Peptides against a protein of PDB entry 3B8E. Designs and how they scored, part 222

Target 1, 230 residues: chain A of PDB entry 3B8E
Amino acid sequence: PFLIFIIANIPLPLGTVTILCIDLGTDMVPAISLAYEQAESDIMKRQPRNPKTDKLVNEQLISMAYGQIGMIQALGGFFTYFVILAENGFLPIHLLGLRVNWDDRWINDVEDSYGQQWTYEQRKIVEFTCHTPFFVTIVVVQWADLVICKTRRNSVFQQGMKNKILIFGLFEETALAAFLSYCPGMGVALRMYPLKPTWWFCAFPYSLLIFVYDEVRKLIIRRRPGGWVE

## One batch from the design tools (peptide; made by RFdiffusion4, then SolubleMPNN)

Design b2_p28_8_s2 (from b2_p28_8, 25 letters changed)
Fold by OpenDDE base, seed 3:
Order: C-alpha cells, then structure tokens, then sequence
Structure b2_p28_8_s2 (fold): chain B 230 residues (1-230), chain A 28 residues (1-28)
C-alpha cells in the first residue's frame, strides 16, 4: 500500500498507524504459527539431512506465500479506496499526482473530477473515510488466508496448537477492526472514521479470489508434486 | 502530537516484534 502511495503520488489510502496495526497484528500471528511449526517439524525430524537448505527452502516458500497474499490484500484495499473516492467525486485518474495539492493546508479549492471544490478539511474527511474500509478489507482477506493455512496442513497434532494461534489471530484482528471502526475518538486518534456496514461486503470478492487462487494452487501441487508453485 | 507519539510507539512496537520474530526464527 505505502509503495503505491509514494509511486503514484495519490492521497494516503491507509494511515501509518493502521499499516503498523496490520503489520503487527496480522503478520505476527502467522509468523508465530510458522515458528512453532518449524520447531515441531525439527523435533519430529530426527536428522535433518541439510538444515541450511531446508530452512532456506522453507523461508523462500514462506516469503513467496506472504508476498503473493500481501499483493492480493493490497489490491483489495486499493480497490475499496478507489471506489470510495470515486463515490465522493474523485475518479482514479484524477488522483494521480494530486497528493501535493491534497495535503496542502493552504489550498482550499482542490477540484474533484466534476469540478466541485473541496476544502482541506473536507478532503481529509474523505481520506480518513477510506482508512477504515481499507483496513477492514485487509482483515476480511486475511480471514481467507487463515482458513487456507488451516486447510493446507494435514498433521492433526501440529494443527491443534496452530489452530488455537490462528483462531486467536482471527479474533484479535476482528476485535481490532471492530475497535478501530466503532470506538469513539478513533477518527481523531487514528484518522479512521466509522465504517458503513456495506463496506464489510466489499472485501468478500477478494476473499473468494484468494480462496479460488489457493484451490488452484493446491490442485497444481497435487498434480505436480515438486513443481515451482510449491 | 498524540498521533505522532502513537505512530512512534507503534513503530517501536513493530521493530520489537520483528526482532522477536527474527530471534524466534533463528532459534528454530
């Protein structure tokens, strides 16, 4: 998300604190679950033939999985962002390069795609209105990721502790999303305005896309064990 | 100022968490 904000010079799609909450809340639980899994795998594997190569392969697989998932999450968030701004009169093409004028407090006449002038305060309200739906979109997409991670690994004993950590992570992310979306004062403290209930549903197509992507990936792995898609 | 302090604390917490994860990954 932040890279596209810098490259495209668009208004800030997601607040820095919210990005940090995603990175901390969402990435820690999977990382902890993977760390416990590596520990359990190393305990069960009596003699790793080459611990350096097996760790490197696992780190690469994890990095690729997180990279792909993170890209789909970012796309989902940006879609929600562009829809909200378009509903408020700012078409995606008009947002390109607008950041400098958007963030300038002295410019109170920034025009939208329809020629309506927006004050600095009005622009910031619209920007902050995007932060909460973007975050919620990421959380809903992460639910799909956690369900996918739960269904991939057949070890019943490893599934017990991982399932508790994954379930805890799901509840933590959902509780955080609810807190940031509906707690009074979060609009001022975290630049997140209350979410319309309809925006929770905007993430479902992306969750479905991830689910389909993972099922296709699983199907490819099942048909070609040891392929580049592992 | 409060937002900047919250951002700073969140960043410090992130860095601490990333270090803990990295240390956990190194121990495994």
Amino acid sequence: as target 1 above (230 residues)
Amino acid sequence: DLVEEVEKRALELKEKAEKLIEEAEKKL
Scores: peptide ipSAE 0.000, ipTM 0.204, DockQ to the pose 0.021
Fold by OpenDDE base, seed 5:
Structure b2_p28_8_s2 (fold): chain B 230 residues (1-230), chain A 28 residues (1-28)
Amino acid sequence: as target 1 above (230 residues)
Amino acid sequence: DLVEEVEKRALELKEKAEKLIEEAEKKL
């Protein structure tokens, strides 16, 4: 997110505190859950035929899968960001290069895509209005990520939701998202303005995309053991 | 001040989380 903000010169889609809340609050419990589930799933009881090569390959594959999921999460967040800004009069094409004028407190006549002038305060309100939905979008997409990570090879439907730690992680991240989105004072303290409940559903297509992606990936792995997609 | 305190606590939690992950990876 931050790299795209710099490269595209768009208004900041997500604050630093919000990023930290994601990394610490939403990713930690899932990561711990996945570490424990890897131990339970006896994936390690298959003695690696060659411990050095099989460990390295498995680490690379996990890293690539997480990287791809992270890209889909980022796309979901940016989609929500662009939808909110478009709803407020800023079309995506107009946001390109707008950062310099957007962040300048002395420029009070920044025009939207429809010729409406926005004061610095109004622009910052719209920017902060994007922070909460971006965060919530990541959380909702992480639901799918957590669910798919439960199984390395089997369909989620086959293994079910047996991992209590993962279920706890899902509730924790959702509770954190609700707290940050609706607790009074979060707009001032964390630059996260209250979110309309409808925006929770904006991420669902991306959650579905992750789910479909992982099921397809697992299907390919099952059909072609030892393929490059493993 | 509250934002700085939250950021500081978040950084401390991050370091703890990274340590826990590293310890978990060493046990795996």
Scores: peptide ipSAE 0.000, ipTM 0.205, DockQ to the pose 0.022
Fold by OpenDDE base, seed 2:
Structure b2_p28_8_s2 (fold): chain B 230 residues (1-230), chain A 28 residues (1-28)
Amino acid sequence: as target 1 above (230 residues)
Amino acid sequence: DLVEEVEKRALELKEKAEKLIEEAEKKL
């Protein structure tokens, strides 16, 4: 998220404190849940390779998986960010390079994509309105990502939801998202304004798409072992 | 001031969490 913010020079989609809350609060329990996940049936059926080589490959594969999850989460968050800003008159193309004028307190006539002028206060309200939905979108995407990352090759339907720690992590993330979204004072403390319940559904199509994509990916891996899709 | 203090505490918690993860990875 932060790298895209710098490169695209767009208004800040998520507060730094909120990013830290995600990195510390939402990712820990899921990561632990994945570490305690029962060995995939395919891993148990493989003859132990050279233990040194297998450990290195496993560490690299875990690192890549976490990196991919983080990218997918960021994409989901940015999708919601762009939807909210577009609904408020700021099309994605117009946001490119807008940060300098957006963050300037002395500029009170920043035009949207439709020529409407926005005061600094109005812009900051819209920015802070994006923070909560961005966070909630990450949590909703994490529901799918955690479920799909449970197995590398097996379908979620084959492995089932047996990991109680994973289930607990999903509830914890959801509870944290609800707390940060609706607890009084979060608008001041974290610059997260209360989220309309409708915005929880904004991420669901994206989460469903990821879920379907991963199931298709796993199906391809099962049919073509050793392909470039691994 | 409160935001800076929260950011500082969050950073300290991040460093602690990263160390715990590294220690857990070393034990695995």
Scores: peptide ipSAE 0.005, ipTM 0.216, DockQ to the pose 0.020
Fold by OpenDDE base, seed 1:
Structure b2_p28_8_s2 (fold): chain B 230 residues (1-230), chain A 28 residues (1-28)
Amino acid sequence: as target 1 above (230 residues)
Amino acid sequence: DLVEEVEKRALELKEKAEKLIEEAEKKL
């Protein structure tokens, strides 16, 4: 998220406090749950032919998986951000390079894509309105990602939801998201304004798409062992 | 009990966030 913010010079989609809430609140329990998840028995049953090289390969594969998850989460968050801003009159193309004027307190006539002028206060309200949906979108995407990461080769439907720690982690992050979204004073304390229930559903099509993509990928791997998709 | 635990964790997260912000502000 922060890299795209720097490169595109768009209004900040996620505040520092919300980033910290993600890193400390939503990522930790899921990461622990995945660490307790016995990797598909096929990975553990292969005695490391060389413990040093196989450890390094596993660390690289884990690092790549976490990197991919983080990119997918960022894409989901940015999708929600752009939808919210578009509904408020700021089309994605108009947001490019707008940061300098957006953050300037002395500019009270920043125009949206339709020529409506926005005061600094109004712009900051819209910016902070994006923080909670962005956070919730990450949580909803994490549901799919955690379920996907549970299986490397098998379908989620074949392996089932046996990890109670994972289920607890999903519940905890959802409860935290609900608390941060609806608790009084979070708008002032965390710059997270109350979320309309409709925004919870904004991420669902994206999570479903990721889930379908991963199931298709796994299906291809199962049908063509040793293919380029592995 | 779950709400109280979530509130407790949210308070702990808030305190950690405030400390991290304060540390970041001291470094800037």
Scores: peptide ipSAE 0.006, ipTM 0.224, DockQ to the pose 0.039

Design b2_p28_8_s3 (from b2_p28_8, 26 letters changed)
Fold by OpenDDE base, seed 1:
Structure b2_p28_8_s3 (fold): chain B 230 residues (1-230), chain A 28 residues (1-28)
Amino acid sequence: as target 1 above (230 residues)
Amino acid sequence: DLVEEAEKRALELKKKAEELIKKAEEEL
């Protein structure tokens, strides 16, 4: 997310505090889920024929898979960001390079894609309006990540949601998202304005994409044991 | 004051998180 922000010079989609809430609040549950999955895997693994090489290969594969999932997650957040700004008159192409003027307090006549002038305060309200939906998008995408992380080789449909820890993690992330989105004072404290319920659904297509991606990946692994995707 | 309160809450969340991780590690 931050790299795209630097490269595109777009208005900041996430505040520093919101990023901290993601890093501390949302990334932890996936990390715990991963730790449990590793432990379950280590219990289920007969000692790998070569523990050092097989562990290194498995760690690299896991790291690559999570890197790809994280990229899809970031794309989901940015999609939500661009949709919100487009609904407020700022088309994605108009946002390119706009950051300098957007963040300038002395420029009160920044034009949107339709020629409407926006004051600095109005622009910052729209920017902060994006923070909550972006955060919620991240959480909803992380639901898919958590479910996927629990299933290494089997389809999610085969293994089911039997793990109480997974369910607890999903509940905790959702509760955190609801708290940050709807608690009074969060707009001032975290620059997160209240979210319209409709924005919760904007992330669902990306969660579905992650599920499809992971199911396809697992299908490839099952059909070609020892292939390049392992 | 609000930034300090947000930092304080973030620190409390971090502590709770660390406690949850520790409990999860102890249950493993």
Scores: peptide ipSAE 0.000, ipTM 0.214, DockQ to the pose 0.027
Fold by OpenDDE base, seed 4:
Structure b2_p28_8_s3 (fold): chain B 230 residues (1-230), chain A 28 residues (1-28)
Amino acid sequence: as target 1 above (230 residues)
Amino acid sequence: DLVEEAEKRALELKKKAEELIKKAEEEL
């Protein structure tokens, strides 16, 4: 998120404190739960042909898959950000290079894509309105990520949801997202304004995309054992 | 100051979480 913020010079889509809430509040318990997940039956049954090289290759492939999922998460967040700004009159193309004028307190006549002038206060309200749905979008996309991460080769439908700690982690991150979105004072404390309930659904296409991506990946792994996709 | 303190506490919690994950991975 911050790299795109710097490169595109767009208004900040997500605050630093909110990023910390993702790293600590949403990822911690699920990550611990995954460490206690029962080893995938396919991983345990396959004797490594070369324990050193096969482990390194496998760790690299897992890291690449998680990196790709992380990119899909970021895209989901940015999609929600651009939709909200577009609904408020700022089309994505107009946001490019706008940051300097957007963050300037002395400029009170920043024009939107329709020629409407926005005061500094109005712009900051819109910016802070984007922080919450960006965060919530990441959390909803993480639901799919966490569910798929329990297996490397088997379909989610084949392995089932056996880890109760993982399920608890999903509820915890959802509860945290709801707390940050609707608790009074979060707009001032975290620059996260209350979210319309409809915005919780904006991330669902990206969650579905992650599921489809992972199931296709796993299908390729199953059909081509020993391929570069493992 | 409160934000910096919150960031510091958050970083400490992250380190503790990473240590717990590492211990859990070693027990498997």
Scores: peptide ipSAE 0.000, ipTM 0.208, DockQ to the pose 0.022
Fold by OpenDDE base, seed 5:
Structure b2_p28_8_s3 (fold): chain B 230 residues (1-230), chain A 28 residues (1-28)
Amino acid sequence: as target 1 above (230 residues)
Amino acid sequence: DLVEEAEKRALELKKKAEELIKKAEEEL
């Protein structure tokens, strides 16, 4: 997210506190929950032919899959960001290079895509309005990520939701997202303004995309053992 | 408790960041 912010020179889509909440609240607890996940039945039953090469290949392929999922997650967040800004009159093309003028508190006449002028305060309200939906989008996409990460080859339908710790992590992540989104004072304290409940649904297509992607990936792995998609 | 501590730390980090930004703005 921050790299795209620098490269595109767009208004900041995600606040520092939101990033910290993602890292600490949405990544750490799930990672712990996955450490307590029972080893996948197909992995445990497979005798390694070559423990060194098969482990290295597996680590590279897992890393690549997580990298791809992370890209889809980031795209989901940016989609939500661009939708919110577009609803407020800022089309994605107009945001390119706007950062310098956007952050200048002395410029009170920044024009949107429709020629409407925005004060610094108005722009910052819109910027902070993006933070909460972006965060919530990440959380909702992470639901899918956490569920798919339980298995390497088995379908989610075959493995099921057996890890109570993972379910707890999903609940904690969701509760944190709800707290940050709706608790009074978070707009001032965290620069996360209250989220309309409808925005929780904006991320669902991306969660579905991740599920479909992972199920297709796992299907390919099952049909072609030892393929590059493992 | 961990969430509350994380939130408290995040708030403290934010306050420090805001103070650093304010100092940087005063030095510019």
Scores: peptide ipSAE 0.000, ipTM 0.238, DockQ to the pose 0.032
Fold by OpenDDE base, seed 3:
Structure b2_p28_8_s3 (fold): chain B 230 residues (1-230), chain A 28 residues (1-28)
Amino acid sequence: as target 1 above (230 residues)
Amino acid sequence: DLVEEAEKRALELKKKAEELIKKAEEEL
């Protein structure tokens, strides 16, 4: 998210504090759950594999999985951001290079794609309105990621939701999303305005896409053990 | 100041999450 903000010079789609909450809050529970599953899988894989090569392969696989999932999360968040701004009169093409004028407090006549003038305060309200849906989109996509990360080779349906830590992580992320979205004062403190319940559903297609992608990936791994997709 | 306060809140939330994870581990 932050890289596209810098490169495209668009209005800030997600607050820095909210990014930190995602990186520190939502990524930690997946990392812990993966560490426990890895420990459990290593207990089951008692055959002496060369621990250096297997650790390197595992770190590369984790890094690639996190990189790919992180890209899909970012795409989902940016889609939500562009939809909200378009609904408020700012088409994606018009946002390119707009940041300088957008963030200038002395410019109160920034025009949208339809020629409507927006004050600084109005622009910031719209910007902050994007932060909450972006965050919620990331959380909903992370639900799929957590479910996916639980199983390297087996379908989620084969191992079931027996990991209490995974279930707890899903509830924690959801509770955090609800708290940040609806708690009074979060609009001022975190620049996150209250979210319409309908925006929770906008992220579900992306969550489903990730789930389908991973099930297909796992199916390929099961059919071709030792392939490049491992 | 608001960023620092928000970072403090994020850190508190992280600590609470870690405590809840630890409790969930103790129940397993």
Scores: peptide ipSAE 0.000, ipTM 0.215, DockQ to the pose 0.032

Design b2_p28_8_s4 (from b2_p28_8, 26 letters changed)
Fold by OpenDDE base, seed 3:
Structure b2_p28_8_s4 (fold): chain B 230 residues (1-230), chain A 28 residues (1-28)
Amino acid sequence: as target 1 above (230 residues)
Amino acid sequence: KEVEEAEKRALELKEEAERLIKEAEEKL
């Protein structure tokens, strides 16, 4: 998300602090769950597999899975961002390079795609209105990721503990999303304005896309064991 | 026991992260 913001020089789609919440809070629970799964796998697999090669393969598989899922999450968040800004009169093409004028407090006449002038305060309200739906989109996409991670592994015992940590992570992310979206004063503190209930549903197509993507990936792995898609 | 300690540590780390986030947002 932040890289596209820098490259495109668009208004900030998600607060830097909220991005850090997602990157640290959301990725840490899966990372911890994977670290425990590796520790349990190492305890159960007493046979001397070369621990360096198996760790490297597992770290590469994990990094690729997180990288791909993170890209789809970012795309989902940016889609909701562009839809909200378009509904407020800012077409995606008009947002390119607009950041400098958007963030300037002295410019109170920034024109939208329809020639309507926006004050600095009005622009910041619209920007902050985008933060909550972007965050919620990421959370809903993560639900799909967690369901996918739950369905990948055949070990009932490893699934049990991982499922508790993952379910807990899901619950906390959802509770955090609800708190940030609906708690009074969070609009001022977190720059996240209240979410319209309709925006929860805007993320569902992306969660479905991830689910379909992973089912296709699993189907390819099942048909070609040892392929590059592993 | 190790799993419960891990879940507890994960919860503590998350609560710390949420606090740090709130503090960072209050400073902005």
Scores: peptide ipSAE 0.000, ipTM 0.224, DockQ to the pose 0.069; fails the geometry check
Fold by OpenDDE base, seed 5:
Structure b2_p28_8_s4 (fold): chain B 230 residues (1-230), chain A 28 residues (1-28)
Amino acid sequence: as target 1 above (230 residues)
Amino acid sequence: KEVEEAEKRALELKEEAERLIKEAEEKL
């Protein structure tokens, strides 16, 4: 998010508080859930043939997979951001370079893609309206991440949802997302304005994409043991 | 217990960060 914010010079898609809610609030229980799930999965049951070389290769492959998942997650958040701004009259192309004028409180006539003028206060309301759905999008995508990280090789359908800690993590992050999204005063306290329940579904295509990606990856690993996709 | 302590520390860090951000936003 921050890199795109700098490169594209767009209005801030995700507040720092919201990022901290993800990193410290929502990711912790999921990360613990994944650590326990690794012990139950085929990840730890396989003795490496060569502990030195095979461990290093596995660590690199895991790191690459998490990096790819994180990119898909960020894309989901940005998709939600661009949809909300487009619904408010700001098309994606118009947002490029707009940040300087957007953040200037003395400019009260920033035009949208349709020539409507927006005051500073109106712009900030729209910006803060994006923060909550972006966060919720991240949470919804994390559901898929938690599910797919359960095993290296087995399909989610084969392994099932047996880890109670993972289920608890999914519940906790969803409850936190609902609290931050709908609790009165969050717009003032955290700059997270309430969202329509329909925005929870905006991330589902990306969650599905991650799920499909991992199932395809696992299928390739099963068909080609020792391949570069492991 | 280690997990609970980690969660507690993370919550404390989050609350501190949120406070600092709010104070920074109020100064802008």
Scores: peptide ipSAE 0.000, ipTM 0.244, DockQ to the pose 0.049
Fold by OpenDDE base, seed 2:
Structure b2_p28_8_s4 (fold): chain B 230 residues (1-230), chain A 28 residues (1-28)
Amino acid sequence: as target 1 above (230 residues)
Amino acid sequence: KEVEEAEKRALELKEEAERLIKEAEEKL
């Protein structure tokens, strides 16, 4: 998220404190869940490689999985960010380079994509309106990501939902999302304004897409071992 | 291999993002 913010020079989609809450609060349980579930049946069914190389491969697989999940989460968050800003009159192309004027308190006439002028306060309201949906989108995407990351090659339907740690993690992150979204004072403390229930559903199509994509990817890997998809 | 390279790049970008966030937080 922060890299895209710097590179694109767009308005801040998520507060730094909220990013820290994601990294510390939301990613920890998933990472632990993945570490336990990576006794993947297909890794165990491989002829025992040298135990030293298998540990190294497993650590690399964990790190790659975590990095990939983080990227998918960021994409989901940015999708929701761009949707909200577009609904408020700021098209994605118009947001490029806008940060300098956006964050300037003395500029009260920042134009949107339709020529409407936005005061600093109005801009900050819409920015902070993005923070909660961005976070919630990450959580909703994580529902899919955690499920798909159970296995690298096997279908989720083959592995099943037996990991109690994963299930607990899903509930914990959802509860955290609900707390941060609806607890009084979060708008002041974390700049997370209350989320309309409709925004919870905004991420579902994206989560479903990622789920389907990963299942298709895994299916291709199973059919063509050693292909470019690995 | 392309997926593995993409995952590696994604991880590198994430680590760089985390460093930049940390540096930004230290400056705030």
Scores: peptide ipSAE 0.000, ipTM 0.246, DockQ to the pose 0.024; fails the geometry check
Fold by OpenDDE base, seed 4:
Structure b2_p28_8_s4 (fold): chain B 230 residues (1-230), chain A 28 residues (1-28)
Amino acid sequence: as target 1 above (230 residues)
Amino acid sequence: KEVEEAEKRALELKEEAERLIKEAEEKL
């Protein structure tokens, strides 16, 4: 998220404190759940040809998988961010390079894509309105990511939801998202304004898309062992 | 200033948490 924010010079889609709430509150329990996961049957069936090389390759594959998951989460959040800003008159193209003027307190006439002028206060309200649904979108995407991380090659339907810690992590993450979204004072403390319940459902298509994409990816890996997608 | 200090403390806590996670992963 932060890299795209720097590269695109867009208004801040997610506060630093909210990022910490994701990293510490939502990612910790999933990470623990993954550490206690039973090794995938396909990983267990491969006799290590070279324990040192195969461990290094496996660590690289894990690191790449985590990097891909984080990128997908960011993309889901950014989608929700761009939708909300577009609904408020800021098209994605107009947001590119707008940060400097957006964050300037002395500029009260920043124009949207439709020529409407926005005061600094109005812009910050819209920005903070984006933080909560961005966070919730990440949480909903993480549901799919956690489920897909359980298996590298096997379908989720083959291995099932046997990890109780994973299930607990999903509930904790959802509860945290609800708390941050609806608890009084979060707008001041975390710059997270209350979320309309409808925005919870906006992330579901993305979670489903990720889930379908990963299942298709795994299906391709199973059909073409040793392909570039491993 | 308080927000910047909170953001800075938050970033420091993040970096510390990431280091602790990495150290935990290296010990596993």
Scores: peptide ipSAE 0.000, ipTM 0.213, DockQ to the pose 0.019

